# Peptides against a protein of PDB entry 3S8F: the designs that were tried, part 92

Target 1, 157 residues: chain A of PDB entry 3S8F
Amino acid sequence: VLTLFVAVPSLMTAFTVAASLEFAGRLRGGRGLFGWIRALPWDNPAFVAPVLGLLGFIPGGAGGIVNASFTLDYVVHNTAWVPGHFHLQVASLVTLTAMGSLYWLLPNLTGKPISDAQRRLGLAVVWLWFLGMMIMAVGLHWAGLLNVPRRAYIAQV
Target 2, 166 residues: chain B of PDB entry 3S8F
Amino acid sequence: DEHKAHKAILAYEKGWLAFSLAMLFVFIALIAYTLATHTAGVIPAGKLERVDPTTVRQEGPWADPAQAVVQTGPNQYTVYVLAFAFGYQPNPIEVPQGAEIVFKITSPDVIHGFHVEGTNINVEVLPGEVSTVRYTFKRPGEYRIICNQYCGLGHQNMFGTIVVKE

## One batch from the design tools (peptide; made by RFdiffusion4, then SolubleMPNN)

Design b2_p14_3_s1 (from b2_p14_3, 6 letters changed)
Fold by OpenDDE base, seed 4:
Order: sequence, then C-alpha cells, then structure tokens
Structure b2_p14_3_s1 (fold): chain B 157 residues (1-157), chain C 166 residues (1-166), chain A 14 residues (1-14)
Amino acid sequence: as target 1 above (157 residues)
Amino acid sequence: as target 2 above (166 residues)
Amino acid sequence: MLAQFLAELTRELE
C-alpha cells in the first residue's frame, strides 16, 4: 500500500511540467481548455522531442505504478511487459529528451542556426521515433500480458 | 511582471496537482479492480527462507533429484528444484494432475529464472534463497520451464520440463 | 487489435 504513495511525488513532478507548458501555451495566445496546446511551438524539434518523450512517459508511468505494486508485479515481472516499460521510459523519454536537447544545444554552442531542411528532418525523426516506440511498447506490454517471457527467444504464444 | 507570472503558474500548478491526485486515485482504483478480478495472479509475500548454496548440491532435500518429489499429504507434494547453469533438476519434474504442488526452488550458482509456460509460475531464483510457489496443474501434459533471467553464456538454452500425469 | 488488447487486459490469468 505504501509503495503506491511513491507515485505522488512522481505525478506531482510530471504534471508540474504540464503546468509550465500550459502557461507557455497561454502566453503564446492559446485559450480555453485545449487551445494552449496548439499554441505551443510544434514546429521546433527541440520542443517536440522532449514533449513526445513526456507523452510516452504517461503510459510508462502508469505501468510504473503497476510494476511497483507488490501484487501486480508478480503478474508482469520478467515478462515482455518489463521491456515495454523500459522502452517508454529510457528509449522514449530519455532518448527524445536527449534528441531535443541536441537540437537546442548545438545551434546555441556553434552560433549557427539550423536550416529549415534540418528542422523538418528533425521533426520527422522525432515523430517517427515516437511512433515506432509507441507501437513497440504497446506490443511488448501486450505480449507481457500474454505471459511471453523476458530474455527468451521463444515463447508458447 | 514576475509576480504576475508566478501567480499564473501557481494557479496552473494547483490545477495540475489536483489532476495528478485524481489520476493517482484512478490508478489505485484500477489496481483494486485488477486484484478483484484477477485473483489467480496475486501471489502473497511469503516468509524468507535461506539455504547455503555451497552445500545445497551435497546435502539436504535438493541433493538427490530422485528424491526431489516428496508427497507431504493426500494429493499434496513438495518438489525441490535446483536451477543451475544451465538447466533444472529434476528434469523432467513429474507430478500428478490435480495435486497441490509446492515448488521449493533455489540455485547453487547464479541467479536464474523459473517461468513455467501455460501457468502463472514466474519467479526469480537466487542463490541462498528458497523460492516457494504453490500451484495445482489442472491439465495433464508437458509444461516448459524457461529461464527468463540472464545467467551466462548458456542462458538462452536453459530449459526444463514439468510432466503432469493423469 | 485494440479490442483484443482491451480484452486481454481484463482476462483472468490461469
């Protein structure tokens, strides 16, 4: 029971970031419940990448609560579920944040702005990465629920 | 200007914090639902049982695979299983259909997995620790044991078999 | 696929 309360500070941290995004979107002219989302700079891969990472982190975080549950962990532990969780946390959030950071950092350090072509390519890369990771993660979680073992090349199903 | 910005941020933070708490309760509710509907997947915490991995092959209930299956009562058995690099003993494990089986699993060497296909039996096996799993096989046949914890060069080929007899 | 996934989420483990 107490383990589930570890989710409290994690959720607080996660949604504090969301609050900052809402504020930024509203400063950029977004209005209403959802208008602020569209007002965010979706044309900038330095922004899009980490935000997509955060979006991937939502189901990953939900899975984290499941994995942290003493009783439910027995269902999913060492199944394909766990790699699914990892790919949302590390290969999505961390990796996309790193990608986004590079799109911001390199132009800043070199003093050379990215070209429009590089910007468009960057957007394509991060969106495709996110899409691929979501497909793979859903598949792995599903396989885990079907009792497909982790770290095995064969399975019954 | 900074004060206005901070107030605005604070208002949004409060809203999102409330949302986060709501989501927490949603997740707890989902867990509760899962526990209520998926009782077969719930494994309670057991007492920690320890064993000396350096002597487990020489003495005690794991030492002789021919004596690994012990009848403890009417339609009740205890099976002492070793997971080792790279296999299981006894292999095959032979048990009767419909009997309550208590698996006592340990390792003499490194950490292994014990995942029985077609069942919810899935535990890690640590040297010096005894994993206890209770299960009743309702269907006769062969159940493959898979090592799902990396244990060395032969990990991918580490399999066992449980044979459930009618 | 989604329906199957949702169904799997609610299945009783054997």
Scores: peptide ipSAE 0.017, ipTM 0.787, DockQ to the pose 0.022; fails the geometry check
Fold by OpenDDE base, seed 2:
Structure b2_p14_3_s1 (fold): chain B 157 residues (1-157), chain C 166 residues (1-166), chain A 14 residues (1-14)
Amino acid sequence: as target 1 above (157 residues)
Amino acid sequence: as target 2 above (166 residues)
Amino acid sequence: MLAQFLAELTRELE
C-alpha cells in the first residue's frame, strides 16, 4: 500500500521533470516530437549524467511496483532480481545524479572551469557507467526471473 | 513573458500527465498479464501461525525429524521443516512425486531463507512464525534447499535436500 | 537474446 501510494507522486514528479526537459529543449530550438531532445545540452556531463540516471530509474521504478505486489514479490524476493532493482535505483539514478552534480559543483567551488579534455572524459565516464549498469541490471533481472537466489554463491538453474 | 512561459509549461505538463496516465495503464496491464499467465503450483500462506522457538526443538511436530513427513490424506503430505544455523531438518526431506506437499517451516534460532532450487518455493523463515508453502513436485529427483537470507558465519554453507521419489 | 529475455519474462516458473 505504501509503495503504491508513493509510486503515484513519484510518477508525477518524473513526468514533470520530463516536461521541464521538453520545455528547455524547445527553448533551445528543438522542434517536433523528438527534436527537443536533440536540442538539450548533451555535451555537458552535468546534464547527461542525471538524465541517464532518470532513464535507468524508469525500469527500476516499474520494478518497484513489481516488488510491492504480493504475488509477484513471491517470485522475485531474495533472488538476483532484487540486486538488479537496487543497482538501477542507487547505482544508476543516485550515483549518476551525484556524478553530474560534481561536474557542476567542483568548478563552482574551485572557481576554475573544467577543461575540454575533462569534459570529454566526463562524458565518456557517465556513458560507460550507464552502459555497464544497464548490462548488469538486465543480467540480474533475468537471472532473478530464472530463480537465481541472492546471497548464494551457487545456483541450479 | 512570464504568462507565456507559464502557459507553455502547463501545456507540456498536461501532455506528460496524459502520457503518465497511459503508462500507468500499460504497467497495470503488464502486471495483470503476468499474474494471469503465472499459475505455478505454489500457494502462499493465507494465515499467520505462531510457535515458540524456544521449545520447538523439544516438543511438537518439528521435534522429531523422523516424524516430520505426515500423510494428511490421499496423495497429501505435511512436512514440518526446521531451518537452523546452519542447515535444515529433516535432511533429506523425502516426498512422493505428484503429491501435494504442505511445508510448515519455522526456525529455532534466527531468520533463515527457504529457497528450493528448480521451484518457485522461496520464503523467509522467522523464529516464532510458521511459514506455509503448498507445492506439488511433478518431477522426481533431488532439489536443493538454499538459505537466501543472511543468518551468520555459516550462511553460505547452509543447504538441504528434498528427494522426490517416484 | 532479446527474444529469449522476453520469453523468460512470461515463462511459467515451476
Scores: peptide ipSAE 0.019, ipTM 0.760, DockQ to the pose 0.022
Fold by OpenDDE base, seed 1:
Structure b2_p14_3_s1 (fold): chain B 157 residues (1-157), chain C 166 residues (1-166), chain A 14 residues (1-14)
Amino acid sequence: as target 1 above (157 residues)
Amino acid sequence: as target 2 above (166 residues)
Amino acid sequence: MLAQFLAELTRELE
C-alpha cells in the first residue's frame, strides 16, 4: 500500500503541468472543455517536443507503479518490460525535452530565429521520434508480458 | 486582475487534481484486480536466507552438483543451484514431471539472473542470499535458463538447462 | 493485435 502512494507526488506534478497547459491554451483563446488544447502552439517544435514527451510519460508513470510494486515486479522484472519503461521515461520525455529545448535555446543564444524550413523539419522530427518511441515502447512492454528477458539476445517466444 | 487570474488557475488545478486522484484510484483498482486474478506463481516475501558466498562452493548443499537434487517428500524436491560466472550448476538440472520443485539458488561471485523460459521463474541471484522459487513442471522437455542480469564478459553466453523427465 | 495485447495484460504466466 505504501509503495502505491509513491505515485502521489508524480501525479501532483502532472496535474500542475496540465493545469499550466490549460491556462496557456485558454489565454491563447481556447474555450470549452478541450478547446484549449487546440489553441496551444502546435506549430512550434520547442513546445511540441516536450509535450509529446509528457504524453509518453503518462503510461511510463503507470508502469512505474507496476515496477515499484513488489508483487507486480515479480512478473516484469528483468524482462523487456523494463527497457520499455525506460524508453518512455528517458528516450521520450527527457530526449524530446532536450530536442525541444534546442529549438528554443539556439535561436535565443545566437539571436537568429530558425527558418520556416527548419521549423517544419523540427516538427517532423519530433513527431516521428514520438511515434517510433511509442511503437517501440508498446512492443517492449508486450514482449515483457510474453516473458522475453532483458539483457539477452534470445527468447523462446 | 491578479486575483481573477489566481482564481482561474486554482479552478483548473482543482479539476486536474480531481482527475489525478481518480486515476490514482483506477491504478490501485487495476493493481488489486491483477493481484486477485494472478495468484499463480506469486510468492510472498518470506524470511531472508543468507549464505557465505566464499564457502558455498566448498561446503554445504551447493558444493556437490551430484547431490544438488534432494527429494524432500513424495513428489517433492529441493534443487540447490549455483549461478556463477558463467553458468549454472548443476547443468543440466534433472527433475521429474509433475513434481513440486523448490529451487534454492545462490551465487558464489556476482549478481546473476535466473530466468527459466516457458515458466514464470525469474529471479535475481545475489551473493550471500538464497533465492527460493517453487515450481511444478507440467510438461516434459528442456527448459533453458537465461541470465538476465549483466554479470561480466561472458554474460551473453551464460545459459543452463532444466530437463524435465516423464 | 490490440486485442491480443490486452489479453496478455491479464494472462497468467505458466
Scores: peptide ipSAE 0.018, ipTM 0.797, DockQ to the pose 0.022
Fold by OpenDDE base, seed 5:
Structure b2_p14_3_s1 (fold): chain B 157 residues (1-157), chain C 166 residues (1-166), chain A 14 residues (1-14)
Amino acid sequence: as target 1 above (157 residues)
Amino acid sequence: as target 2 above (166 residues)
Amino acid sequence: MLAQFLAELTRELE
């Protein structure tokens, strides 16, 4: 009940953020249905990180609804599916948002902008993190569907 | 122009709201599809049954592992299983192939898991409550029981065995 | 792997 209840404000937030991104992209010269996406500042790790986090959060959020369903939860409960969900939510969204926040916060607090090298490294870190997290998350969800148990070091599959 | 910007934002928000509604229906459809395709793997919850965890080892159907397997019909058995720190009793659990087995599982101490490999049996076992799971083993052999709920220092070594006899 | 994953998503659990 609680999960489904909090899903509503979460969805509202998600789509509000998306609307803001579209507006920002269009202000930056993006046109058409999808052109605004390309116009966003993909060269800034402070932007890319939380956006990638949001992208990872989408399937994670859907998984949350699954986990909150009595009948569906029986299939996935205490399997590798559950940590897969957690990694999408915490290790992707929360962590990437934190990373992105630091890329914005530290330069502003110190008054020193990041170097181009640091920017490029930051982008690499964020993208690699996202990629790795997606691979792991997909793997864990898959393993869960194969009935690999959670909190066990062994599996029959 | 702040007002112009506000109106523009609202237009995009309306679009995304429409999209969100569409996605809602998609998600509902996906859930429905999942339910339809995975119904065979779902074991419905039974009646909530309670037991006193402080006495379950001394009296009642869980007290004697030698009498834990009870034939209730020609091809039906009830197995009274204790999940405890750190193991299961009886161990092994011996049941016939093809028989309908009703597992009555409880704990005398803390919460445990009861996950039987190779089956869809996967339940948490709470002290004071009886978990009921119905299953028919189609294949003979050994099935490992795994505790998939952390229960203490010996959790990782908490295993049991179901032996299905031909 | 992707094809296998998708197949598993639609399989019935035994």
Scores: peptide ipSAE 0.016, ipTM 0.764, DockQ to the pose 0.022

Design b2_p14_3_s2 (from b2_p14_3, 8 letters changed)
Fold by OpenDDE base, seed 4:
Structure b2_p14_3_s2 (fold): chain B 157 residues (1-157), chain C 166 residues (1-166), chain A 14 residues (1-14)
Amino acid sequence: as target 1 above (157 residues)
Amino acid sequence: as target 2 above (166 residues)
Amino acid sequence: PLLEFLAKLREELE
């Protein structure tokens, strides 16, 4: 039996955030169906980090629906699939949001703006983190589908 | 104007909410497709069966590994398996090829995993509860049992073997 | 490719 109705409020919340991003992008001069995305402040790690977290959350959320499914969870439970899901949710979304928050908070707390070099370094860190997490997550999910067990150093495949 | 902005936001929210609902149906459809193509691998929830973990080693069907494999009918067996720190009993578990095997798995100590490589058998084993899994081995050979739930210092070395005889 | 993967998965897990 599937209990997917819990996904409704979660999706509503997620896409409400997306709506806010669209509005912000359009306020910044973005036009058209996708032009608002380009208009967002991609040069600010305080913005980029949480957004990348949200992007990682999309497949993670889809996986959450799978994990919440009684029938499908039997297939993926305690396989490498589960750590893959965790790394998308905790190590991507939560961590990147925290990183982004720090990029905003520290300058405000200290009263010292970040230098251009620090900004560029921050962008590099956030993007590299996201890329690495996506590679790891895809690998873990794939391995999980191949029945690689969780919490084991050896597997059949 | 704040009011104008709120109206604009509301319009975008409505659009994205509609998209959200559409995606919900897409996910449901994908799940349905997956189930349609892989229904044979789905094991429904079983009945809740309880056992006393403090006495399971002393009395009952799990007490004697030599009597763990019980023939219940023609080409049908029940195997009473204990997962414990840190191993399985009986070990190896010997069953015939092509027979319908009902595994009754419990633990005398802590939570363990019971993951059989090469199969879709993958359950957690809780003290006080009996996990029931039905499976038919089509191929003879050895199947490794892996503990995929952390159970202590020896968790990583906790393995068992199912031997399927021709 | 997805269908082939799923078919392979089913074969290996059953």
Scores: peptide ipSAE 0.013, ipTM 0.780, DockQ to the pose 0.018
Fold by OpenDDE base, seed 1:
Structure b2_p14_3_s2 (fold): chain B 157 residues (1-157), chain C 166 residues (1-166), chain A 14 residues (1-14)
Amino acid sequence: as target 1 above (157 residues)
Amino acid sequence: as target 2 above (166 residues)
Amino acid sequence: PLLEFLAKLREELE
């Protein structure tokens, strides 16, 4: 049970970021308990990408707690569950953050704003990426729970 | 203005921190519940047992595949399994149905996996350490052993078989 | 070296 306290710093960080998003949304005119979400700049791929990464990171983080549990790790270790966790953490959060960073960096570096077409394309890319990653992650976690082994091309189930 | 903003930020942070703490307790509760209700699915960790990987093929209980299955009591066996690049020894492993089997698994070379399909047996095998797994096969037949830890160029072909006899 | 890289990148992308 005490092993779960390892998650405290990560949770604190995650929810601090969430708090920042809430504050930003409220500053942009969001109202109510959830209205601040709609007020966030969802038209900017530089914003959307890392936020989607954060959303993927939530179940990934929960899975991390499971993976770090001495007892529960016996259930999931070296199964497809683990790659599912990795894809949420790396291929979702890290990758989407990198994508979002480019949408911020390139305009600032070149001094040229992105076109509206590029913006729309960027939004499509990051949303499609997120969707694909979620499908993959759910599949891998599900397979892992069915005892599909990691690093193997065959499984009984 | 800055003071008001600061207070507002702190309030939000406190709220989310509280949520974080609540989620932590949820996870702890989930683990506790799982342990309380699903103990049969949890394999207790054994004591750390060590072996010299450089001599394990030459001396000791892993040296002779023909002597790998040892009856230790009525309907109780110990099986000394060697996971190596790229296979398992003995192969096949023959054990009786309904017998309590204690697998003692080690490696002479690199880290391998020992994943038995149709069972909850899934352990990593480290050179210099002995992995101990206890299992009783209720159904006769063949159970495939899969290496689920990358161990080299032949990793994908590294399989074994447990034959459970009636 | 990072600043130099960024400078070159800027020149190529402008």
Scores: peptide ipSAE 0.000, ipTM 0.778, DockQ to the pose 0.013
Fold by OpenDDE base, seed 3:
Structure b2_p14_3_s2 (fold): chain B 157 residues (1-157), chain C 166 residues (1-166), chain A 14 residues (1-14)
Amino acid sequence: as target 1 above (157 residues)
Amino acid sequence: as target 2 above (166 residues)
Amino acid sequence: PLLEFLAKLREELE
């Protein structure tokens, strides 16, 4: 029971980040319940990457609760479900955040802004990465629920 | 201006709190759904049981594969299984259809997996610990055992077979 | 009863 309290700091962090995004969007002219989302700088890969990471992290976090639940973990443990969870947490949030950080860091370190072509390429990379990760993660979670084993090259299904 | 700002902040806080509560219910619903739809026929586990991995091959119920299947009652069996690098014993495991089977699984060397295809049997096997799984095979045939915990260079080829006889 | 309901719902959605 106490293990699930680990989710509390994570949720607090998530909502704080979300609040920061809302305030930023509203400062950029966004209005209404969802208008602030559109006002965010979606043309900047340094912004888009970590945000997409956050979106992937949400279902991953939910999966963390499942994995930490004794009865539910019995169903998913050492199945393809677990790699699916990892790819959402590490290969999505962590990796995309690192990518986004790089898109900010390199221009600042070199003193040269990225070109428009580089910006567009960066956006393409980030969105394609996210799309690929989501497809793979959904597939792995689904396969896991179908009892496809982890760390095996063969499966019944 | 300060009053308007406070009202706006309060509205945002209420919104995010409402969202947080909604998400909590979504997560609970997902857990409940998974429990209801994917945990039918959960296999009961026994109490924690320990064994000496250094002697388990030489003495005790796991030492002789020919004596691994023990009838404990009418239509009830206990099967003492060793998962080792890189295979299972006995192999094949022969059990009758419709019988209640209690698997007692341990390892003499490293951690292995015991995943039986076509069933919900899926446990890790730790040296020094006995994993207990209860299952009844309703259909005759061959069921493949897969090691789903990395155990070395031969991990990918570590398979066993359960033969369920009519 | 909730779990039974959810199980039935799954069957209907398949």
Scores: peptide ipSAE 0.000, ipTM 0.777, DockQ to the pose 0.025
Fold by OpenDDE base, seed 5:
Structure b2_p14_3_s2 (fold): chain B 157 residues (1-157), chain C 166 residues (1-166), chain A 14 residues (1-14)
Amino acid sequence: as target 1 above (157 residues)
Amino acid sequence: as target 2 above (166 residues)
Amino acid sequence: PLLEFLAKLREELE
């Protein structure tokens, strides 16, 4: 019940962030319904990281609602589904946001901009991290649905 | 200039708020639909039952593993199971195929899990609380019980077996 | 596809 209650303001917050992104994209010359997305600074790991985190948070958030339902939670509780949810929320959103914040914070604190090589490396790291987390999360959710238990090294499947 | 910018931001925010509300309803609808169509796999929770974990090993239906399986009807059994550090009692649990089995599971020590492979039986076992699960084994054979709640150093090795006989 | 998958899983786990 608490989770469902918190879900409402969380969703509102998430979509207000999306609104800010749209506005930013349009300021950068993006046009149309989706053109603003392309206009966003995808060449900046400080931007890409938290955005990818947000993207990962969407299915994770939906899963949170599932986990909060008594009837649905019975199916997934203490299965690999739960770690899958955690990896989307913590290992994706939180971690990527932290990574992104560092890409912005450190250059600004030191007064030294990142090199182009560092920028490219950062982009690679962030995208690879996201990809890996998505693969892992999908796998864990799938395994959970197949009744693979949490906190066990062995399973029937 | 700033005022115009603020108005523009507000317009986008309103649009996204509308979208967010729409999506919220979609999610709720999907959950409702899922619940309505996929309820068969859910084992109904029993009534809340309490027991003294400090005496459960010495007295009562859990005290003697030889008396743990109780026939309550022609094709009905109640099995009193203890989950403890680190195993299950009785072990193995022997039940007949096709019979309705009511598992009464509790713990004398710490929280454990009771996950039976090949079934939808998956419950947490709390000291002082009796978990009730109903299940009918359709296939004979051995079903492994796995502890899926961390319970100490021996957690990973905590297994039991249900033997379903023809 | 998801619903079919879930239905199949339910049948196997019952």
Scores: peptide ipSAE 0.012, ipTM 0.765, DockQ to the pose 0.018

